Peptides against a protein of PDB entry 5VVV. Designs and how they scored, part 174

Target 1, 276 residues: chain A of PDB entry 5VVV
Amino acid sequence: FLCGVVEGFYGRPWVMEQRKELFRRLQKWELNTYLYAPKDDYKHRMFWREMYSVEEAEQLMTLISAAREYEIEFIYAISPGLDITFSNPKEVSTLKRKLDQVSQFGCRSFALLFDDIDHNMCAADKEVFSSFAHAQVSITNEIYQYLGEPETFLFCPTEYCGTFCYPNVSQSPYLRTVGEKLLPGIEVLWTGPKVVSKEIPVESIEEVSKIIKRAPVIWDNIHANDYDQKRLFLGPYKGRSTELIPRLKGVLTNPNCEFEANYVAIHTLATWYKSN
Target 2, 276 residues: chain A of PDB entry 5VVV as posed
Amino acid sequence: FLCGVVEGFYGRPWVMEQRKELFRRLQKWELNTYLYAPKDDYKHRMFWREMYSVEEAEQLMTLISAAREYEIEFIYAISPGLDITFSNPKEVSTLKRKLDQVSQFGCRSFALLFDNIDHNMCAADKEVFSSFAHAQVSITNEIYQYLGEPETFLFCPTEYCGTFCYPNVSQSPYLRTVGEKLLPGIEVLWTGPKVVSKEIPVESIEEVSKIIKRAPVIWDNIHANDYDQKRLFLGPYKGRSTELIPRLKGVLTNPNCEFEANYVAIHTLATWYKSN

## One batch from the design tools (peptide; made by RFdiffusion4, then SolubleMPNN)

Design b2_p24_5_s2 (from b2_p24_5, 14 letters changed)
Fold by OpenDDE base, seed 3:
Structure b2_p24_5_s2 (fold): chain B 276 residues (1-276), chain A 24 residues (1-24)
Amino acid sequence: as target 1 above (276 residues)
Amino acid sequence: MNEIAVKFLKERQKKELEELKKLE
């Protein structure tokens, strides 16, 4: 069970010292996972093709080593979906090379994120792939196999919540393709019925699990505030029954952008997780 | 209301990316 934090917000990423402090807190609270997915980290998303510099490499190596010291699984995410051509072998090779570099930093867990992108494929991809889901699954499976089938590999679908599913969760051709064609060792990220789900009913998890043919990992935006700068959500982790735990592969909270605001968010997640 | 705000943020980020690509 993956339980911890995803740094998955828009806005200023956390500094390395904050991330190390996070790992210490996660260990103290018996949480086990950090997903590196900061939207405004240039080489994560907008410039995903660019290799890390020597200085950036040193920072990431130090960060990954710190995660290991605190027994926190460091998952490196990349979000190539803004402008990748899935059918282009050069794009696939570039993605492989980027993940190889991160593997050299000591990272062993990875994620491919296709959240917050347009559903439209380019002309070249439309000639090769039957759908956007087929394109995403193809590259994800290839990368997963290329990396030697890591123990932890995550996929974030473009339809990552109930309201983004067409026509709905249970009938989504996109999610059906993901469920049928994504290799079984790859985990699927999900935010619940909504992007920011006030509640995640058990029935909603059963519904999505059926179509994706696996228990999801919750990317939980309950404490996210990047979408509203006036919001600071300091409330407890709530609206999630503990009956979800046996039906999930994990829960990763995407908390407030303000690092110091997240004590209650993370601590109450830990309490929730231990209550089962 | 939260989903509308998230969607707006996504659209903003796409515009920012398009502006950056014009400077390269």
Scores: peptide ipSAE 0.035, ipTM 0.613, DockQ to the pose 0.460
Fold by OpenDDE base, seed 1:
Structure b2_p24_5_s2 (fold): chain B 276 residues (1-276), chain A 24 residues (1-24)
Amino acid sequence: as target 1 above (276 residues)
Amino acid sequence: MNEIAVKFLKERQKKELEELKKLE
């Protein structure tokens, strides 16, 4: 069971010292996972093709080593979906080279994110792939196999919550393709009925699990505040029955942008997890 | 909870990227 934090918000990313402090807190609270997915890290999303500089490489190596020291699984995410051409072998090779670089930093767990992108393929991809889901699954499976089938590999769908599913969760052709064609060793991220789910009912997890043919990992936006920087979400982790735990592969909370605001959010997630 | 605000933030980020690519 993956339990911890995803740094997945828009806005200023956390500094390396904050991330190291996070690992210490995660270990102390008996949590086990950190997902590196900061939206405004340029080489994560906007400039995903760019290799890390020597200085950036040293920082990431140090960060990954710190995660290992605190027994936290470090998952490196990349979000190529803004402008990747899925049918172009050069784009696939560029993605492979980027993940090879991160593998050299000592990273062993990875995520491919297709959240917050347009549903339309370019003309070149339409000639090769039957749908956007087929394109995403194809590259995800290829990358997963290329990396030697890592123990932890995550996929974030474009339809990552109930409200983004067309026509709905149980009938989504996109999610059906993901469920049928995504390799079984790849985990699927899900935010619940909404992007920011006040509640995640057990029945809603059973519904999505059926179509994706696996238990999801919850990307939990309950404490996310990137959409309203005038608000801090300081309340406890709530609206998730402990009956979800045996029906999930994990829970990763995407908390407030302000690092110091997240004590209650993360601590109460840990309490929830240990109550099972 | 403003799910609409989250969507707008995403659309903003896409526009910013499209503008940057036009400057290249």
Scores: peptide ipSAE 0.039, ipTM 0.643, DockQ to the pose 0.551; fails the geometry check
Fold by OpenDDE base, seed 4:
Structure b2_p24_5_s2 (fold): chain B 276 residues (1-276), chain A 24 residues (1-24)
Amino acid sequence: as target 1 above (276 residues)
Amino acid sequence: MNEIAVKFLKERQKKELEELKKLE
């Protein structure tokens, strides 16, 4: 069970010292996972093709080493979906090289994120892939296999919540393709019925699990505030029955952008997790 | 903020990112 934090918000990423402090807290609270997915890390998303500089590499190596020190699984995410041409072997090779670099930093767990992108393929991809889901699954499977089938590999679908599913969760051709064709060792991220789910009913997890043919990892935006920088979500982790725990592969909270605001959010997630 | 607003913000941020790429 993956339980911890995803740094998955828009806005200023946490500094390395904050991330290290996070790892210390995660360990202390018996959480086990950090997903590195800051939207405004240029080389994570906007410039996903760009290799890390020597300085950036040193920072990431240090960060990954710190995660290991605190027994936190460091999952490196990349979001190539803004402009990747899935059918272009050069793009695939570029993605491989980027993940190879991160592997050299000591990272062993990875995520491919296709959230917050359009459901459109370029002309070249349309000639090769039957759908956007097919393109995403193809590259995800290829990368997963290329990396030697790491123990933890995550996929974030473009339809990552109930309201983004067309026409709905159970009938989504996109999620059906994901469920059918995504290799079983790859985990699927899900935010619940909504992007920011006030509640995540058990039935909603059963529904998505059926179509994706696996228990999801919750990317939980309950405390996310990147959509409203005037608000801090300081309340406890709530609206999730502990009955979800056996039905999930994990829960990663995407909390407030302000690192200092997240004590209650993360601590109460830990309490929730340990209550099962 | 409702889910629509969240989605809109994310989509907006995506567009801003696309515009930045065009300036380079």
Scores: peptide ipSAE 0.042, ipTM 0.620, DockQ to the pose 0.437
Fold by OpenDDE base, seed 5:
Structure b2_p24_5_s2 (fold): chain B 276 residues (1-276), chain A 24 residues (1-24)
Amino acid sequence: as target 1 above (276 residues)
Amino acid sequence: MNEIAVKFLKERQKKELEELKKLE
């Protein structure tokens, strides 16, 4: 069971010292996972093709080493979906080289994110792939196999919540393709019925699990404030029955952008997790 | 809040932050 934090918000990323402090808190609270997915890291999303500089490499190596010191699984995410051509072997090779570089930093767990992108393929991809889901699954499977089938590999679908599913969760052709074609060792990220789910009913998890043919990992935006930085979400982790725990592969909270605001959010997630 | 609006607000805030970073 993956339980911890995803740094997945838009806005100023946390500094390295905040991330190290996070790892210390995660260990203290018996949480085990950190997903590196800061939307405003240029080399994570907008410039995903660009290799890390020597200085950036040293920082990431130090961060990954710190996660290991605190027994926190460090998952490196990349979001190539803004402008990747899935059918272009040069693009696939570029993605492989980027993940090879991160592997050299000591990273062993990875994620491919296709959240917050347009549903349209380019003309070249339409000639090769039957749908956007087929294109995403193809590259995800290829990368997963290329990396030697790492123990933890995550996929974030473009339809990552109930309201993004067309026509709905149980009938989505996109999620059906993901469920049928994505290799079984790859985990699927999900935010619940909504992008920001006030409640995640057990029945909603059973519904999505059926179509994706696996238990999801919850990317939980309950405490996310990147959509309204004038608000701080300081309340406890709530609206999630403990009956979800045996039906999930994990829960990763995407909390407030302000690092100092997240004590209650993360601590109450840990209490929830231990209550099962 | 409409979830589509939340997604677009996140993307908008990103663009605004990128514009601010170019001014610094």
Scores: peptide ipSAE 0.051, ipTM 0.636, DockQ to the pose 0.156; fails the geometry check

Design b2_p24_5_s3 (from b2_p24_5, 13 letters changed)
Fold by OpenDDE base, seed 3:
Structure b2_p24_5_s3 (fold): chain B 276 residues (1-276), chain A 24 residues (1-24)
Amino acid sequence: as target 1 above (276 residues)
Amino acid sequence: MNEIAIKFLKERTKEELKKLEELK
């Protein structure tokens, strides 16, 4: 069971010292996972093709080593979906090379994120793939196999919540393709009925699990505030029954952008997880 | 309301990306 934090917000990423402090807190609270997915980190999303510099490499190596020291699984995410051509072998090779570099930093767990992108494929991809889901699954499976089938590999679908599914969760052709074609060792991220789900009913998890043919990992935006700078949610982790735990592969909270505001968010997640 | 705000943030990010591409 993956339980911890995803740094998945828009806005200023956390500094390395904050991330190290996070790992100390995660260990103290018996949480086990950190997903590196800061939207405004240039080489994560907008410039995903660009290799890390020597200085950036040193920082990432230090961060990954720190995660290991605190027994926290460091998952490196990349979001190539803004402008990748899925059918272009050079693009696939570029993605492989980027993930190879991160693997050399000591990273062993990875994620491919296709959240917050347009559903339209380019003309070249339309000639090769039957749908956007087929294109995403193809590259994800290829990368997963290329990396030697790492123990933890995550996929974030473009339809990552109930409100983004067409026509709905149970009848989504996109999610059906993901469920049927994504290799079984790859985990699927999900935010619940909404992007920011006030509640995640058990029935909603059963519904999505059926179509994706696996238990999801919750990307939980309950404490996210990047979408409203006036919002600071300091309340406890709530609206999630502990009956979800046996029906999930994990829960990663995407908390407030302000690092110092997240004590209650992360601590109450830990309490929730231990109450099972 | 929250979904609309998130959609707005996504649109803003796309606009910022276009501006960065125009500066190259």
Scores: peptide ipSAE 0.037, ipTM 0.606, DockQ to the pose 0.484
Fold by OpenDDE base, seed 2:
Structure b2_p24_5_s3 (fold): chain B 276 residues (1-276), chain A 24 residues (1-24)
Amino acid sequence: as target 1 above (276 residues)
Amino acid sequence: MNEIAIKFLKERTKEELKKLEELK
């Protein structure tokens, strides 16, 4: 069971010292996972093709080593979906080289994220792939296999919550393709009924699990504030029954952008997890 | 979809949740 934090917000990423402090807190609270997915980290998303410099490499190596010291699984995410051409072998090779570099930093767990992108494929991709889901699954499976089928590999769908599913969760052709074609060793991220879900009912998890053919990992935006920087979400982790735990592969909270605001959010997630 | 549009969608979702809370 993956339980911890995803740094998945828009805005200023956390600094390395904040991330190290996070790992210390996660260990203290008996949480086990950190997903590196900061939207405004240039080489994560907008400039995903760019290799890390020597200085950036040293920083990431130090960060990954710190995660290991605190027994936190460090999952490196990349979000190539803004401008990748799935059918272009040069793009696929560029993605492979980027993840190879991160593997050299000591990273063993990875994620491919296709959240917050347009559903339209370019003309070249339309000639090769029958749908956007087929394109995403193809590259995800290829990368997963290329990396030697790591123990933890995550996929974030474009339809990552109920309100983004067309026509709905149970009838989504996109999610059906993901469920049928994504290799079984790849975990699927899910956010619940909405982008920001007040509640995640058990029935909603059963519904999505059926179509994706696996228990999801929750990317939980309950404490996310990147959409309203004037507001802090300081309340407890709530609206998730502990009956969800046996039906999930994990829960990763995407909390407030302000690192110092997240004590209650993360601590109460830990309490929730231990209550099962 | 650009970052601004995504932020807007998240904010809208939050406002919808508030309205639903006020109706309870």
Scores: peptide ipSAE 0.047, ipTM 0.687, DockQ to the pose 0.034
Fold by OpenDDE base, seed 5:
Structure b2_p24_5_s3 (fold): chain B 276 residues (1-276), chain A 24 residues (1-24)
Amino acid sequence: as target 1 above (276 residues)
Amino acid sequence: MNEIAIKFLKERTKEELKKLEELK
């Protein structure tokens, strides 16, 4: 069971010292996972093709080493979906080269994120793939196999919540393709019925699990405030029955942008996790 | 407008559209 934090918000990323402090807190609270997915890290999303500089490499190596020191699984995410051509072998090779670099930093767990992108394929991809889901699954499977089938590999679908599914969760052709064609060792990220789910009913998890043919990992935006930085979400982790725990592969909270605001959010997630 | 605010607005719009479709 993956339980911890995803740094998945838009806005100023946390500094390295904040991330190290996070790892200390995660260990203290017996949480085990950190997903590196800061949207405004240029080389994570907008410039995903660009290799890390020597200085950036040193920082990431230090961060990954710190996660290991605190027994936190460090998952590196990349979001190539803004402008990747899935059918272009050069794009696939560029993605492989980028993940090879991160692997050399000591990273062993990875994620491919296709959240917050347009559903339209380019003309070249339409000639090769039957749908956007087929294109995403193809590259994800290829990368997963290329990396030697890592123990932890995550996929974030474009339809990552109930409100983004067309026509709905149980009938989504996109999620059906993901469920049928995504290799079984790859985990699927999900935010619940909504992007920011006030509640995540057990029945809603059973529904999505059926179509994706696996238990999801919750990317939980309950405490996310990047959409309204004038608000801080300081309340406890709530609206999730502990009956969800045996039906999930994990829960990763995407909390407030303000690092210092997240004590209650993360601590109460840990209490929730231990209550099962 | 933050890209996320646009995303949340899109979610609300889809939900509102679904509710309007259910009322018809």
Scores: peptide ipSAE 0.058, ipTM 0.693, DockQ to the pose 0.107; fails the geometry check
Fold by OpenDDE base, seed 1:
Structure b2_p24_5_s3 (fold): chain B 276 residues (1-276), chain A 24 residues (1-24)
Amino acid sequence: as target 1 above (276 residues)
Amino acid sequence: MNEIAIKFLKERTKEELKKLEELK
């Protein structure tokens, strides 16, 4: 069971010292996972093709080593979906080279994120793939196999919540393709009925699990504040029954942008996780 | 309201990316 934090918000990413402090807190609270997915980190999303510099590589190696020291699984995410051409072998090779570099830093767990992108494929991809889901699954499976089928590999769908599913969760052709064609060793991220789900009912998890043919990992935006910089979400982790735990592969909270605001958010997630 | 705000942030990020591509 993956339980911890995803740094997945828009806005200023956390500094390396904050991330190291996070690992210490996660270990102390008996949580086990950190997902590196900062939206405004240029080489994560906007410039995903660019290799890390020597200085950036040293920082990431140090960060990954710190995660290992605190027994936290470090998952490196990349979000190529803004401008990748899925049908172009050069784009696939560029993605492979980027993940090879991160693997050399000592990273063993990875994520491919296709959240917050347009549903339309370019003309070249339409000639090769039957749908956007087929394109995403193809590259995800290829990368997963290329990396030697790592123990932890995550996929974030473009339809990552109930309100983004067309026509709905149970009838989504996109999610059906993901469920049928995504390799079984790849985990699927999900935010619940909404992007920011006040509640995540058990029935809603059963519904999505049926179509994706696996238990999801919750990307939980309950404490996310990137969409409203005037608010801090300081309340406890709530609206999630402990009955969800046996029906999930994990829970990763995407908390407030302000690192110091997240004590209650993370601590109460840990309490929830231990209450099963 | 919150889903609309997140969608708006997504659109803004796309516009910013387009502007950066036009500068390349």
Scores: peptide ipSAE 0.048, ipTM 0.618, DockQ to the pose 0.535

Design b2_p24_5_s4 (from b2_p24_5, 14 letters changed)
Fold by OpenDDE base, seed 2:
Structure b2_p24_5_s4 (fold): chain B 276 residues (1-276), chain A 24 residues (1-24)
Amino acid sequence: as target 1 above (276 residues)
Amino acid sequence: MNEIAVKFLKERMKKELEILEKLK
């Protein structure tokens, strides 16, 4: 069971010292996972093709080593979906090289994120793939296999919550394709009924689990505040029954942008997790 | 809350795409 934090917000990423402090806190609270997915980290998303510099590499190596020291699984995410051409072998090779570099930093867990992107494929991709889901699954499976089928590999769908599913969760052709064609060893991220879900009912998890043919990992935006910089979400982790735990592969909270605001959010997630 | 988040994310995505188009 993956339980911890995803740094997945828009806005200024956390600094390395904050991330190290996070690992210490996660260990102390018996949480086990950090997903590196800061939207405004240039080489994560907008410039995903760019390799890390020597200086950036040293920082990431140090960070990954710190995560290991605190027994926190460091999952490196990349979000190529803004402008990747799925059918272009050079793009796939570029993605492979980027993940190879991160593997050299000591990273063993990875995620491919296709959240917050346009559903339209380019003309070249339309000639090769029957749908956007087929394109995403194809590259995800290929990368997963290329990396030697790491123990933890996550996929974030474009339809990552109920409100983004067309026509709905249970009838989504996109999610059906993901469920049917994504390799079984790849975990699927899910955010619940909404982008920011007040509640995540058990029935909603059963519904999505059926179509994706696996228990999801929750990307939980309950404490996310990137959409309102004047608001801090200081309340406890709530609106999630502990009955979800046996039906999930994990829960990763995407909390407030302000690092120090997240004590209650993360601590109460830990309490929730241990209550089962 | 959800509607605000969705709107923000969509607007952010649009801005990012616009930036990428200007770089190309």
Scores: peptide ipSAE 0.042, ipTM 0.623, DockQ to the pose 0.897; fails the geometry check
Fold by OpenDDE base, seed 3:
Structure b2_p24_5_s4 (fold): chain B 276 residues (1-276), chain A 24 residues (1-24)
Amino acid sequence: as target 1 above (276 residues)
Amino acid sequence: MNEIAVKFLKERMKKELEILEKLK
């Protein structure tokens, strides 16, 4: 069971010292996972093709080593979906090379994120893939296999919540393709019925699990505030029954952008997790 | 309400990307 934090917000990423402090807190609270997915980190999303510099490499190596020291699984995410051509072997090779570099930093867990992108494929991809889901699954499976089938590999679908599914969760051709074609060792991220789910009913998890043919990992935006700078949610982790725990592969909270505001968010997640 | 805000943020990020591409 993956339980911890995803740094997945838009806005200023956390500094390395904050991330190390996070690892200390995660260990103290018996949580086990950190997903590196900061939207405004240039080489994560907008410039995903660009290799890390020597200085950036040193920072990431230090961060990954720190995660290991605190027994926290460091998952490196990349979001190539803004402008990748899935059918272009050069794009695939570029993605492989980027993840190879991160592997050399000591990273062993990875994620491919296709959230917050358009469903439109380019002309070249339309000639090769029957749908956007087929394109995403193809590259994800290839990368997963290329990396030697790491123990933890995550996929974030473009339809990552109930309100983004067409026509709905249970009838989504996109999610059906993901469920049928994504290799079984790859986990699927999900935010619940909504992007920011006030509640995640058990029935909603059963519904999505059926179509994706696996228990999801919750990317939980309950404490996210990047979408509203006036929002600061300092309340406890709530609206999630503990009956979800046996039906999930994990829960990763995407908390407030302000690092110091997340004590209650993360601590109450830990309490929730231990209550099962 | 929250989903509308998220969609707005998404569109904002796309526009920011377009601006950065024009600066290259």
Scores: peptide ipSAE 0.039, ipTM 0.613, DockQ to the pose 0.494
Fold by OpenDDE base, seed 4:
Structure b2_p24_5_s4 (fold): chain B 276 residues (1-276), chain A 24 residues (1-24)
Amino acid sequence: as target 1 above (276 residues)
Amino acid sequence: MNEIAVKFLKERMKKELEILEKLK
């Protein structure tokens, strides 16, 4: 069970010292996972093709080493979906090289994120893939296999919540393709019925689990505030029954952008997790 | 992030990429 934090917000990423402090807190609270997915890290998303500089590499190596020190699984996410051509072997090779670099930093867990992108494929991809889901699954499976089938590999679907599913969760051709064709060792991220789910009913998890043919990892935006910089979500982790725990592969909270605002959010997630 | 914000940010990012492509 993956339980911890995803740094998945838009806005200023946390600094390395904050991330290290996070790892210390996660360990102390008996959480086990950090997903590196800061949207405004240029080399994570906008410039996903670009290799890390020597300085950036040193920072990431240090960060990954710190995660290991605190027994936190460091999952490196990349979001190539803004402009990747799935059918282009050079793009696939570029993605492989980027993940190889991160592997050299000591990272062993990875995520491919296709959230917050257009559902349309380019002309070249339309000639090769029957759907956007097929393109995403193809590259995800290939990368997963290329990396030697790491123990933890996550996929974030473009339809990552109930409201983004067309026509709905249970009938989504996209999610059906994901469920049928995504290799079983790859985990699927999900935010619940909504992008920001006030509640995540058990029934909603059963519904999505059925179509994706696995228990999801919750990317939980309950404390996310990147959509409203005037608000801080300082309340406890709530609206999630502990009955979800046996029905999930994990929960990763995507909390407030303001690092220091997240004490209650993360601590109460830990309490929730340990209450099962 | 709420659905409206996600859509907004998505469109923003798309525009940012388009601008970057034009600057090349």
Scores: peptide ipSAE 0.043, ipTM 0.612, DockQ to the pose 0.566
Fold by OpenDDE base, seed 5:
Order: C-alpha cells, then structure tokens, then sequence
Structure b2_p24_5_s4 (fold): chain B 276 residues (1-276), chain A 24 residues (1-24)
C-alpha cells in the first residue's frame, strides 16, 4: 500500500530542504511514499525533453538519497503529454534518455502523467493509434518494459476522475482501453468522483476498479489549494471510509502549496491509514 | 467550486506560465 504525499500542484515547487523535512515527517508518521510531480518544474512538464544540468542532477541525486535514508519510496513523475508525438520514435527515445538520466540518480520508481492535457491527438498519431488512450498506453507500456518493469510504475489517465469520464466512469471508452491494454504491473492514479472530491464513496472505487481492472492509487486533492490562492485547507483528512484501504493500491495526498500548512493534512492521513 | 472552474484555473495557470516564459 502506497501512502504519503504527491507534490503535484501548480505554483512554486517546494525547495529541497522542505522535501527533506517532508521525508522525515513521513517516516515519523509511518508513511512510505513521495511522488515528485511539481507542475511548474519546467523539466517535469513544459520542457520534459530537456536533460537535467550537472547542478540539477546533483540536487536530485541528493534528494533521492535523502528519501532512501528515511525509507521513503521516491517516485519520479514526468508529464510529456502537452506536446509529445506518441508515434514518433525520436520522442519515445528522448523520453527513455530522460528517464535513464533519472535512473542514474538512483531512482527506481517512475510515473507517466497525462493529466490536464487536451484530448486531441496530432495528425501523425491519428494515423497510428485508434484513440488517445491507445497512444498513451502504448508509450507507457514501452517505457515500463524499457526500464525493466520497475516494482512501482504509475500512470495518470487524462480521465483521472468521475467528472472527466465520457460519458461516465463505467462506460468510458478511454478507461476501458486503459484497463484492457495497460500492463498489469502499472498502477493507475485516480482523484475520485471529482478533481477535488469532498467524499470518495466505496461504490465509486468499485466502479472505477472494474473498468481499469485494478485497484487505483488515489491522488487526493482534498487539501489542494492551487486553484484558490486565498484559501488554506487546514482540516483533517475526511470523507474517506477506512473500508477504502483494502480496495486501493494507495493514497497520495496533494496538499496545500504552502508547505507548513500541511501538518494536519498529512498527520490525519497517517492516522486514517493506521486505523485499518 | 465546481469541477469546470478547478480545471479552468489549472489551465489558466499553465497558460500564464507559458506567457511568462515567452517574455523572458
């Protein structure tokens, strides 16, 4: 069971010292996972093709080493979906080289994120792939196999919540393709019925699990505040029955952008997790 | 806040960053 934090918000990323402090807190609270997915890290999303500089490499290597020191699984995410051509072997090779570099930093767990992108394929991809889901699954499977089928590999779908599914969760052709074609060893991220789910009913997890043919990892936006800079979500982790735990592969909270605002959010997640 | 508003705000933030990068 993956339980911890995803740094997955829009806005100023946490500094390296905050991330190290997070790892210390996660270990103390018996949480085990950190997903590196800051939207405003240029080399994560907008410039995903760009290799890390020597200085950036040293920082990431130090961060990954710190996660290992605190027994926290460090998952490196990349979001190539803004402008990748899935059918272009050069693009696939570029993605492979980027993940090879991160592997050299000591990273062993990875994620491919296709959240917050347009559903439209380019003309070249339409000639090769039957749908956007087929294109995403193809590259994800290829990368997963290329990396030697790592123990932890995550996929974030473009339809990552109930409200983004067309026509709905159980009838989504996109999620059906993901469920049928994504390799079984790859985990699927999900935010619940909504992007920001006030509640995640057990029945809603059973519904999505059926179509994706696996238990999801919850990307939980309950404490996310990147969409409203005037609000801080300081309340406890709530609206999730402990009956979800045996039906999930994990829970990763995407909390407030303000690092110091997240004590209650993360601590109460840990309490919830240990209550099963 | 409705789901459409949340998505819109995230997309807006993305566009704002793209604009800021072009201005550098």
Amino acid sequence: as target 1 above (276 residues)
Amino acid sequence: MNEIAVKFLKERMKKELEILEKLK
Scores: peptide ipSAE 0.045, ipTM 0.629, DockQ to the pose 0.299

